# Peptides against a protein of PDB entry 8YR4: the designs that were tried, part 100

Target 1, 309 residues: chain A of PDB entry 8YR4
Amino acid sequence: PRGSPALQLVVLICLGLMGLERALNVLVPIFYRNIVNLLTEKAPWNSLAWTVTSYVFLKFLQGGGTGSTGFVSNLRTFLWIRVQQFTSRRVELLIFSHLHELSLRWHLGRRTGEVLRIADRGTSSVTGLLSYLVFNVIPTLADIIIGIIYFSMFFNAWFGLIVFLCMSLYLTLTIVVTEWRTKFRRAMNTQENATRARAVDSLLNFETVKYYNAESYEVERYREAIIKYQGLEWKSSASLVLLNQTQNLVIGLGLLAGSLLCAYFVTEQKLQVGDYVLFGTYIIQLYMPLNWFGTYYRMIQTNFIDMEN

## One batch from the design tools (peptide; made by RFdiffusion4, then SolubleMPNN)

Design b2_p17_3_s3 (from b2_p17_3, 15 letters changed)
Fold by OpenDDE base, seed 2:
Structure b2_p17_3_s3 (fold): chain B 309 residues (1-309), chain A 17 residues (1-17)
Amino acid sequence: as target 1 above (309 residues)
Amino acid sequence: SLEEIQKQVLEYEKKQE
């Protein structure tokens, strides 16, 4: 933010905390591996207790694997509130200034409450999108790249390839299926608006409907509109299930291939039992932010479709 | 509203748990 050195410092601290989250995402699986190896080797209690305590502390900093509930993430979110408020206020003032520059004829044709609602939705959407891109999309892509590098350097190159192929396929299918789903959602929203408009028109003209005893006809027409809406809603909901299942299958296949390969290398004494656990833990850890990404990408598309209507 | 979106996110997260 230009003009406040304090807010610039907060942004730099938030970026530093994001870097720390990336380091934690690598360290937590490593420490978990080390615990499993120490348990397998029947290592002395002092070494085991220190490693477990360190792991629990790192896990507290990281949180539930998504990073969203960890101490570092919570601290970042807390510090970012002021930056978000500054950004939102700036966008809101820009929109408000632009609305005052619009012609009187534009204002006379619209209710002031509707104009303010458009401005509020616009500010909300921009601030939400920016926060999502900075705090979820970019970090998730960074975690994937770090994961590929880590597995390529410390495991066999085959593991790096499996992670690369799995994540690339996951992202590609998420985009493609979401774009396909957007068509069904647009059709659903259009039919919802049409059904609502018919209901409002029928209710506004209730005296005329009652005078002609056309209540049964209007109810049947509304029923047909609901059935048509539900047919589109079903397609939208079924397409969501298909997306989630496709994502689950891609991750499942990647986990299967990598786990089998890891198990094979453990049998060949090239890897330790802890390395098997590390691979599984790390893949699941990469999946959680990606699942959230798929959810939020769908939400962004929803909001864009809902803004177009 | 951002609150309705956040509520839908939270409801969706709760449906995935």
Scores: peptide ipSAE 0.014, ipTM 0.524, DockQ to the pose 0.077
Fold by OpenDDE base, seed 1:
Structure b2_p17_3_s3 (fold): chain B 309 residues (1-309), chain A 17 residues (1-17)
Amino acid sequence: as target 1 above (309 residues)
Amino acid sequence: SLEEIQKQVLEYEKKQE
């Protein structure tokens, strides 16, 4: 944010905390591996207790992974509130100033409440997009890159390749299926607005409808509009289930391939039992923020559609 | 609204805990 050095410092602290989350995403699985190896080797209690205590502390800082209620994530979210409020207010004032520069004819054709609702939707959309890009997209891409590097260096190049292929396929299919799904969602939203407008027009003309005893005709027309809406809603919901299932299958195949390869290397005594658990845990941790990627990509597209209207 | 989506996300996160 230009003009407030205090808010710039808060942004730098939030970026530092985001870097700390990336370090925790690597360290937590490593410490869990070390616990499993120490348990397998029947190591002395003092070494085990220290490693378990360190793991629990790191897990408290991380939480359930990226997108969960971890201490570092909560602290980042708390510090970011002021930055978000500053950005929101700046966007809102820019939209409001621009609306005042628009022609009087544009304002006379729209109720002030609708104009404010468009401004609020526009502000919320832009601030949400920025927050999503900074807190979900960029960190998730960073975690994938760090994961590929880590598995390629400390395991075998084959593990890095499996993670790369799995995550690349997952992201590509998520984008392609989400873009395909957006057509159904746009059609659903358009039909919802048309159905609502028809209901409002019928209710505003209630006296005329009553005078002509046309109540049954208006109800039947509204029923037809609802049935058409529900047909589009079903397509939207079914396309979401298809997206989620496709994502689950890609991650499941990646987890299967990597877990079988880990199990093979453990059987050959090239890896320890803890390394098998590390791979499974790390892949699940990468999946958690990626599951939200499809939801937020839809949010982004909806917000762009709401800005164009 | 983004607030409704954030609320749905927060409700979904609360259902996964």
Scores: peptide ipSAE 0.014, ipTM 0.506, DockQ to the pose 0.109
Fold by OpenDDE base, seed 3:
Structure b2_p17_3_s3 (fold): chain B 309 residues (1-309), chain A 17 residues (1-17)
Amino acid sequence: as target 1 above (309 residues)
Amino acid sequence: SLEEIQKQVLEYEKKQE
């Protein structure tokens, strides 16, 4: 936002809070590890109570695993409302100005309600895509990179390699299966619109349908259209289940390989029992945002198509 | 929560329809 130094400061504060969320995503598992190690060593109550209290406070700041409901995330979302409103209003005014520059012939050929609907879709698509890229996609990619660096530095290069291979395979399969799934969803949406159009046409021509006693014929045509729609809906839903199962399998294999390697290093006294718990907790924490990545990728792809139209 | 993310995604999908 070049026109307001106050909004620029709010953007910088939001970026700082995003950095704090990334730090919390590393610190929370570390403090949980330390609790498990202190419990295993039968450490004095004062050290344990301080570490538990610090962990609970950090967990409150982070929120439920993804950080989406944490105090820091809520504060970021609250501060971002003004930036989003400024961006939305600027895009809306640009679209509105562009609509006024369009030829009278373009306006006479379209109903005012259709023009406003195109403007609202355009504004929502641009602002939604920008917010989603900045607050969901970029932070998730950053958390993966930070995870690879953390495991490579504090555990072993083998743990960093397992996380890298697991996340790279997960992202690649998510993209490939989501692109395949998008074809089924487009076919489903096209058939839904055709089924809805037939229902609307039949209801608008109710007098004609009644005059020809064609009610049973129109109901049967609508039933056939619903059956065709449900066949495409099933393919879309089945493809989503296949995506989720493929994702779970990749994460499960990564968790298995890393957990076995952690267990081996604990038996060699190179790692503590708390480090085994840390690895499992951290991998599950990385997985929670990634489970929605297929939906995110689809939303980005849909918004790009809606901007081209 | 996963439910709140799902709700935000559902609200976003409803705005695109």
Scores: peptide ipSAE 0.016, ipTM 0.530, DockQ to the pose 0.175
Fold by OpenDDE base, seed 4:
Structure b2_p17_3_s3 (fold): chain B 309 residues (1-309), chain A 17 residues (1-17)
Amino acid sequence: as target 1 above (309 residues)
Amino acid sequence: SLEEIQKQVLEYEKKQE
């Protein structure tokens, strides 16, 4: 943010906290590995208790892997509120200034309430998108890259390849299936608007409907519109389940391939039992932010569709 | 709205616990 050194410092602190989250995402699985190895070796209680306490503290800082529940993430989100408000206000003022520069013909053809609603939706969508890209997409991509590097260096190049292929396939299928779903969602939203319009028109014409005793006819037309809507809603919801299941299958196959390979290397005494647990924990930890990515990408597409209508 | 987004996020987090 230009003009406020305090907000610039807050942005730098938030970037530092994002770097700390990336470090925690590597350290937490490593400490969990170390606990499993110490338990396997029947290590003395003092060493075990110290490692467990350190793990729990790091896990408190990281959170449940969703990124939103960790102390560091919550602190970042809290500090970012002022930066978001500054950015939102700047975007709102830019949109408002641009609206005032538009031709009189553009304003005469539109109701002021509709223009404000488009401006508010536009501002919220852009600010939400930018915040999501910066705090969820970029960090998740960074965690994937860090994971590929880590597994390639400390395990074997084959583990890095499995993670790369799994995550690349996951992202590609998420985009492709989400774009496919967008057609069903557009059709659903169009039918929802048509169903609402019919209900509003029927209620506005209530006196005429009552005069002609046409209540049963209007109810039946509304029922038909609801059934048509529910048929489209089912396609939208079923396509969501199919997306989630496809994502789960890709992660499951990656976890299976990598876990079998890790188990094989443990049997050859090239890796320890804790390294098997590390791999599983790390893959599951990468999955949680990616699942959120699919949710927010869908939300973003929805907001764009809702602005086009 | 950003609030509806935050509500949906919070409801989704509650379903994964």
Scores: peptide ipSAE 0.014, ipTM 0.514, DockQ to the pose 0.108

Design b2_p17_3_s4 (from b2_p17_3, 14 letters changed)
Fold by OpenDDE base, seed 5:
Structure b2_p17_3_s4 (fold): chain B 309 residues (1-309), chain A 17 residues (1-17)
Amino acid sequence: as target 1 above (309 residues)
Amino acid sequence: DLEELFEQYLKFEKEAE
């Protein structure tokens, strides 16, 4: 935000809080590992109690593993409200100024309500996309990189490779399947608009339909349009289930391979039981934000298309 | 499920405007 040093400071604080979330995402699994190891070793109560208390405090700061419900995330979201409002207002004023510079012929060719709806969609798409990229996509990529580095340094190069291959395959398949699904979604939206337009036209001509006793004909025509829509909706929904299942299979295979390898190293006394729990917890923690990545990629694509129009 | 919830949320935001 150029021109407000206070909002610039808030942005810097939010970036600092995002860095703290990344640190918590590494520390929480480590402390959980340490609890499991201390329980296994039958360590003194004082050491166990301090580690448990520290873990619970860190977990309160982090939240439910996604970072989205933790104290740090809530504080970041609260502070970001003013930055979002400033950005939204600036984009709205730029669009409004641009609309006033457009020729009378352009305004006469479009209904004022459609122009305002395009302006509002443009504003929401730009501000939503920017916030989305900064707070969801970049942190998720950072957590993956941190995970690869952590497992490569503290476990074995094989664990870092498994995480790298699993996440790379997950991201690639998510992009490819999402691009494939976009065709079905576009077809569905086009048919939805056509079905809605037919329903509105039939209702506007209600008196004419009643005069000709054509009610049964209009109902059957609407039914056929609904059946066509539902056929496209089914393809869209089925393609979503296929995406989710493909994602689940990739993560499941990565979890299986890494868990078996970890269990093997525990049996050889190269790793502790807590390290097995750490690996499983960390992979599940990486999966939670990635499950949204398909929605994220579609939102980005939709917002880019809405900005070009 | 989460994607469908988010699509429903995006539809709801578009219908609430």
Scores: peptide ipSAE 0.015, ipTM 0.525, DockQ to the pose 0.142
Fold by OpenDDE base, seed 4:
Structure b2_p17_3_s4 (fold): chain B 309 residues (1-309), chain A 17 residues (1-17)
Amino acid sequence: as target 1 above (309 residues)
Amino acid sequence: DLEELFEQYLKFEKEAE
């Protein structure tokens, strides 16, 4: 934000905290590996207790991964409130000033309430999308890249390749299935609006419906509209389950391939038992933010569609 | 499901507008 050095400092602190989250995402699996190795070696209690305490502290800072309720994430979110408010207010004022510059013919043709609703949706959409890109998409992509580099350097190029292929396939399928699902969601929303419009029209014409004793006919028409809506809702919900299952299958295959390869290298004494646990923990940790990515990609698409209308 | 929660949140946000 230009003009407030205090808000610029807060942005820099938030970027520093995002960097710390990336470091924690690497360190937490490493410390967990070290615990498993120390347990396997029957290390002295003092070394074990120190490593466990350090792991729990790092896990408290990290939370459940990117976008989790970890201390660092919560602190970042708290500090970001003022930056978000400044950005939101700036976008809102820019939209409002632009609306005032529009021709009188444009204002006479649109109800003031619709204009304000479009402006508010536009502001919320842009601010939400920017916050999402900065705090969820970029960190998740960074964690994937860091994961590929880490596994390629410390394990073998084959592990880096498995993670790369798994995450690339996951992202590609998430996009493709989400775009396919968007058709069902649009059809559902259109039918929901049509069903709601029929209910509103029936209620507005309540006196006429009473006069003609047409209550049973209007109820039956509404029932048919609900059944048609539920048929589209089922397709939307079933397509979501299919997305989640496809994502789960890709992660499962990646976990299987990598776990088998880890197990093989442990049997060859090239890796320790802790390295097997590290791989599984790291893949599951990468999966958690990616599951949110599918939801958020839809949010981005919906917000873009709502801005074009 | 986080997606159902988000769809419910989007519905709730759309109904609260």
Scores: peptide ipSAE 0.012, ipTM 0.480, DockQ to the pose 0.136; fails the geometry check
Fold by OpenDDE base, seed 1:
Structure b2_p17_3_s4 (fold): chain B 309 residues (1-309), chain A 17 residues (1-17)
Amino acid sequence: as target 1 above (309 residues)
Amino acid sequence: DLEELFEQYLKFEKEAE
């Protein structure tokens, strides 16, 4: 944000908190591993109690993982409110200024309420996209890279390869299936708008429809439009289920391969029981934000298309 | 919550249609 050093400091603090969230995503599984190892070794209660207390404190800071309502995430969201409001207001004023530069013919053809709704849509779309990119996409990609590096350095290179292949396949399939799904959603939205326009036109002309006793004809036309919409809605919903199931299958296969490899290395006494639990916990933590990635990739595509129009 | 932001965005998309 240009012009407010206070808001620039808040952005730097939010970036620092994002770095802290990345550190917590590595530390929480490590401390959980250490608890399981201390329990397995029947360690003294004082050492166990200190490690459990430290884990619970770190888990409170992290919350339920990436995208959950942890203390650090809540503090970041709270501090970001002022930055979001500044960005939103700046975009809204730019759109509003641009609308005032448009031709009088454009304004005469549109109601002021419709123009304001387009401006508000544009502002919220841009602000939502920027917030999403900064707080969800970039952190999730960073967590994947950190995870690959961590497993490659502190485990065997085979674990880093499994995570790399699993996450690369997951992201690629998510993008490809989401692009395929976007066609069904656009067709659904276009048919919804056409169905709504027919309903509004029929209702605006209701006196004429009553005068000609054409009520049954208009109802049947509306019914046909609804049936066509529901056929497109079903394709959109079925494509979402297919996306979610494909994502679940890829993560399930990665979890299976890595868990079997961990169990094998524990049996060979090269890893401890806690390392098996660490791998499973870490993969589940990476999966949680990725589940939303397909939805958000669509959001990014929709907002880019809405900005080009 | 990301779910609440997403529900707000879905409401906004649905109000944007």
Scores: peptide ipSAE 0.008, ipTM 0.439, DockQ to the pose 0.119
Fold by OpenDDE base, seed 2:
Structure b2_p17_3_s4 (fold): chain B 309 residues (1-309), chain A 17 residues (1-17)
Amino acid sequence: as target 1 above (309 residues)
Amino acid sequence: DLEELFEQYLKFEKEAE
């Protein structure tokens, strides 16, 4: 936002809060590890109570591990409302200005309501995409990189490799299966539009349908269209279940491999019991944002497809 | 738009009731 120094400051504060979220994503598992180790060592109550209180405070700032419900994330979201409104208004004004520059022939061929709906869909899609890219995609990739570095430095290099392979395979399979699913979703949307068109045509010709007693024929045609739609909907829904199961399997295998390796190193007294708990907690924490990534990558692709049509 | 026509039809049906 070049025109408002106040909005530039808000953007800088939001970036600072995003950096704080990354720090919390490392600190929360570390403090949880420390609690488990202090409990195992039967440490004095004062040290334990201070560590537990600090953990709970950090967990309040972070939220449910996704960061989406934490105090820092809520504060960021609140501050970002003004930036989003500024960006939305700027896109709306650009679209509106462009619409006024279009030829009279283009305006005469389209209803004003359709033009406004295209403008609103375009603005919402662009603003939503940008906000998600900045607040979900980039932070998730940063958390993965930070996780790999952390496990490579503070654990054996094998843990960093397991996290790297697990996350790389998860992202790759998410993209590949999502691209495969996009074909089914396009076919479903096309058939939905065709089914709606048939219903509207039958209703617009209601008098003609009544005059010829063709009600049973139109109902049967509509039933056939619904059955065809439901066949495509089933493929779309089944492909979503397949994606979720594939994602769950990859995370499960990564968690299994890393947990077995961690347990082995604990038996060799190279790691503490708290380090086992840290690994499990950290992997689950990395998984939660990635699940949202897969959902939104689908939304991005859908919105791009809807903009191409 | 077919959706707008369907929404108009649903509005008309609600106003005719």
Scores: peptide ipSAE 0.009, ipTM 0.369, DockQ to the pose 0.024

Design b2_p17_4_s1 (from b2_p17_4, 9 letters changed)
Fold by OpenDDE base, seed 2:
Structure b2_p17_4_s1 (fold): chain B 309 residues (1-309), chain A 17 residues (1-17)
Amino acid sequence: as target 1 above (309 residues)
Amino acid sequence: SELEKAINEFTFPPEQD
């Protein structure tokens, strides 16, 4: 943000917190490994208690699991509110000034409520897209790269290769299936808009519908439009289930291959039992943000299309 | 109009994304 040194400092703090989240994503599995190894070795209680306490503290900072946000993520989100509000207000003022530069003829041809709705959609699209890119997409890609490097350096090149192949296949299939789904979603949205327009036109012309006693006819036409919409909605929803199952299968195959290889190396005394638990924990941790990647990719594509129009 | 807004909110509540 140009013009406020305070907001620039907040952005730098948020970037620092994002770096801390990446460090926590490596440290939490390592500490969990260490707990399992200390339990296996029957280590002294003092060492175990310190490692468990440290793990719980790191896990509180990280968060994770479905629906739990960590302290670092919450602090980042809280600090970012002011940056988002500044960016939103700047975009709104730019759109508003541009609307005032438009010809009187353009304003007379459009209802003021439609113009304001276009401005609000444009602002929400830009601010949403930036937030998804900076806080979801970039961190997820960084975590994957860090994971590949970590497994390649500290386990074996084979583990790094499994993670690389699994994540590359996951991302590729997510993009391809999301692009395929976009066709069904566009068809659904087009039919939704057509169904909405018919409902609005019928209800605005209620006097004419009453005069001709055409209420039953309009209800039946609306029912047919709903059935047609639901047929497209089902294709959209079923394609989402197919995406999620495809993603789950890819992660499941990667987890299977890596877990079997890890178990084999544990039997050969090349790895410890804690390393098996680390691998499973780390892969599941990489999977959690990736589950939303298809949604973020779709939102980014939609928002880019909405900005070009 | 307020009527168009009420019709749109009633017929198609905005999907909370």
Scores: peptide ipSAE 0.024, ipTM 0.475, DockQ to the pose 0.131
Fold by OpenDDE base, seed 3:
Structure b2_p17_4_s1 (fold): chain B 309 residues (1-309), chain A 17 residues (1-17)
Amino acid sequence: as target 1 above (309 residues)
Amino acid sequence: SELEKAINEFTFPPEQD
């Protein structure tokens, strides 16, 4: 943000916290590996207890449960509220000033409520796009790259290659299937808007509908519009299931190939039992944010289209 | 209108993705 050094410092702190989250994503599996190795070796209780306590503390900082945001992520989100509010307010004021520069004829031709609704959509789209790029998309791509480097350096180049091929195929198929799915979603949204418009028009003209005793006819037309909407909704939902299943198959194949290779290297005494657990844990950690990647990609595309209109 | 907002919220809740 230009003009506030305090907000620039908050952005730098948030970027530093994002870097810390990336480090935690590597460290948590390593400490979990070390626990498994210490348990396998029947190590002294003092060493085991220290490593377990350290792991639990790192896991608290990371989070990484189903929907549980870690302490670092919560702190980042909390600090970002002020940056988001500053950005939102700046965009709102720019849109509002631009609306006041528009001709009186433009304001008279549009209902004031529609103009405000367009402004609110525009501000939400810009702020949402920035948040998804900075906090979801970029970190996920960074975690993949860090994962490939880590496995290539500390395991074998074959593990790095498996992760690279799996994640590249996953991302490519996610994009391709999401682009295909976007057609069904656009058709659904267009029919949704048409169904809503018909319902609103019927309700705003309720006196005329009552005067002609046309209530049954309007209900039937609305039912037909709903059935048409549901036919498009089903295609959208079915395409989402296909996306999720495709993603699950790619990750499943990557997990299978890597787990078999890891098991083989453990049998050859080149890796420890803890390294097998590390691989599985790390792949699951990479998969968690990737499951939402299609949603983020779609939201980014929608927000770009909503900014151009 | 508040009615249009209410209709929009109840008839087609935004997909919480």
Scores: peptide ipSAE 0.027, ipTM 0.489, DockQ to the pose 0.167; fails the geometry check
Fold by OpenDDE base, seed 1:
Structure b2_p17_4_s1 (fold): chain B 309 residues (1-309), chain A 17 residues (1-17)
Amino acid sequence: as target 1 above (309 residues)
Amino acid sequence: SELEKAINEFTFPPEQD
């Protein structure tokens, strides 16, 4: 972004964080290999526990390998909000100014095509909601239940309890934080619609705006409406980063407790090295679809509200 | 309105679902 040295510094920090994510993508597999080697060599518990703790800390920073839910990714996303808002506002004001110059030509050209898409939005929203429930939410809940049963039967009741407590806390916090953030999203959407309605009204009245040479005044009013919208958008986006970081912390604590317990049982010769690999892989597999659970819950809640209106 | 939809298409990048 040209014109703000603070935003240029934020871009450089975000590029540095992207470099750190690439380093973590190499380090996490190396530390995981080192744990498997230490378990195979029957290394002393202190060395094993430090290596497991270091791995889980690096995994917390990485966020499962998707690059969307790790601490570093959340920090990058949080810092990027201001850069995105600056860029969006600049593009919106350029387009709005250009539409005020070309408004007569634009109004004459577009009248024929778009009536069909309003009917498609209602049907697509219901079909999308059903698809998210049937193909993502229900399977994810089934995989959690299967995981609790599997770990309780084939490992130890303590592993089943760790997975149960971790997933129950994850789901509960996801719901509670999503309900809390819904007020910010509703306020954002209401202000978006008001900002859009103002832009539409200004562009419909473009002949009057041109007659009074009021183009600069309408652009300034639109800029103020965008700034008000971006204040609400920041609260919505920051609340999403907080949700993702809370989810990452809960999974990180579950992975830490379960990985330390698994490593201990391998040292006691109650489990094999392969069982440690299985536990780590299975927890990561459960975490992947759960990252979208907050998005699905939000979509469900939005589509229910949009069907009541 | 078609104007509302075109303003949406130009001013608001499609929400990446």
Scores: peptide ipSAE 0.019, ipTM 0.491, DockQ to the pose 0.055
Fold by OpenDDE base, seed 5:
Structure b2_p17_4_s1 (fold): chain B 309 residues (1-309), chain A 17 residues (1-17)
Amino acid sequence: as target 1 above (309 residues)
Amino acid sequence: SELEKAINEFTFPPEQD
């Protein structure tokens, strides 16, 4: 972004964080291999525990894999909010200014396309939501239950308890934080609609705005409305990053507790090295779809509220 | 249309919750 050295620094930091994500993608498999080798060689507990703890810490920074919200990805997303807002505002103001230069006939033709798009988004969101509920939420809940049963029967009751507590805390915190953030989202949507209404009214009165040479005044009013919207958008987006980071922390703690316990039982020859690999792989597989659970819950709540109104 | 889609995708990226 030209003109703001602070935002340029934020962009450079975000690029640095993207580089760190690439380094983590290489280091995480290396540390995982090292754990498997140390377990196979029956290495001393101190070296094993340190390597497991280091792996889980790196995995917390990386997240559950491609598309998971690791700490580094969350930090990048958080810092990027201001850069996105600056760019969005600049594009919106350029479009709004250009629309005031266009003919009335073009404005009348655009309304039909906008109404159609709102209708298409509404219908697509409901249909998409039902599909996501049926194909992602229900299977994920089933996989969690199956996992608790499997680990309780074939490993030890302690593993089933760790998975149960981890997933229960994850779901509970997801619901509570999502309900908290819905207030920010509603305020954002209300301000978005008000900003859009002002833009539409200004564009409908295009002839009057041209007659009074008031284009600069309408652009400044629209800029103020966008700044007010972006203040609410920042709260919404920052609350999302907080949700994702809280989710990542809960899964990270579950992975730490379970991985240390599994490694301990392998050292006591109660479990095999393959069981350690299975546990880590299964928890990561559960985490991948759970990253979308907040989105699904929010979309369900939004559609329920939109159906009650 | 495409510019509005790009703006809306840019302003509202699919939020991974």
Scores: peptide ipSAE 0.024, ipTM 0.529, DockQ to the pose 0.107; fails the geometry check

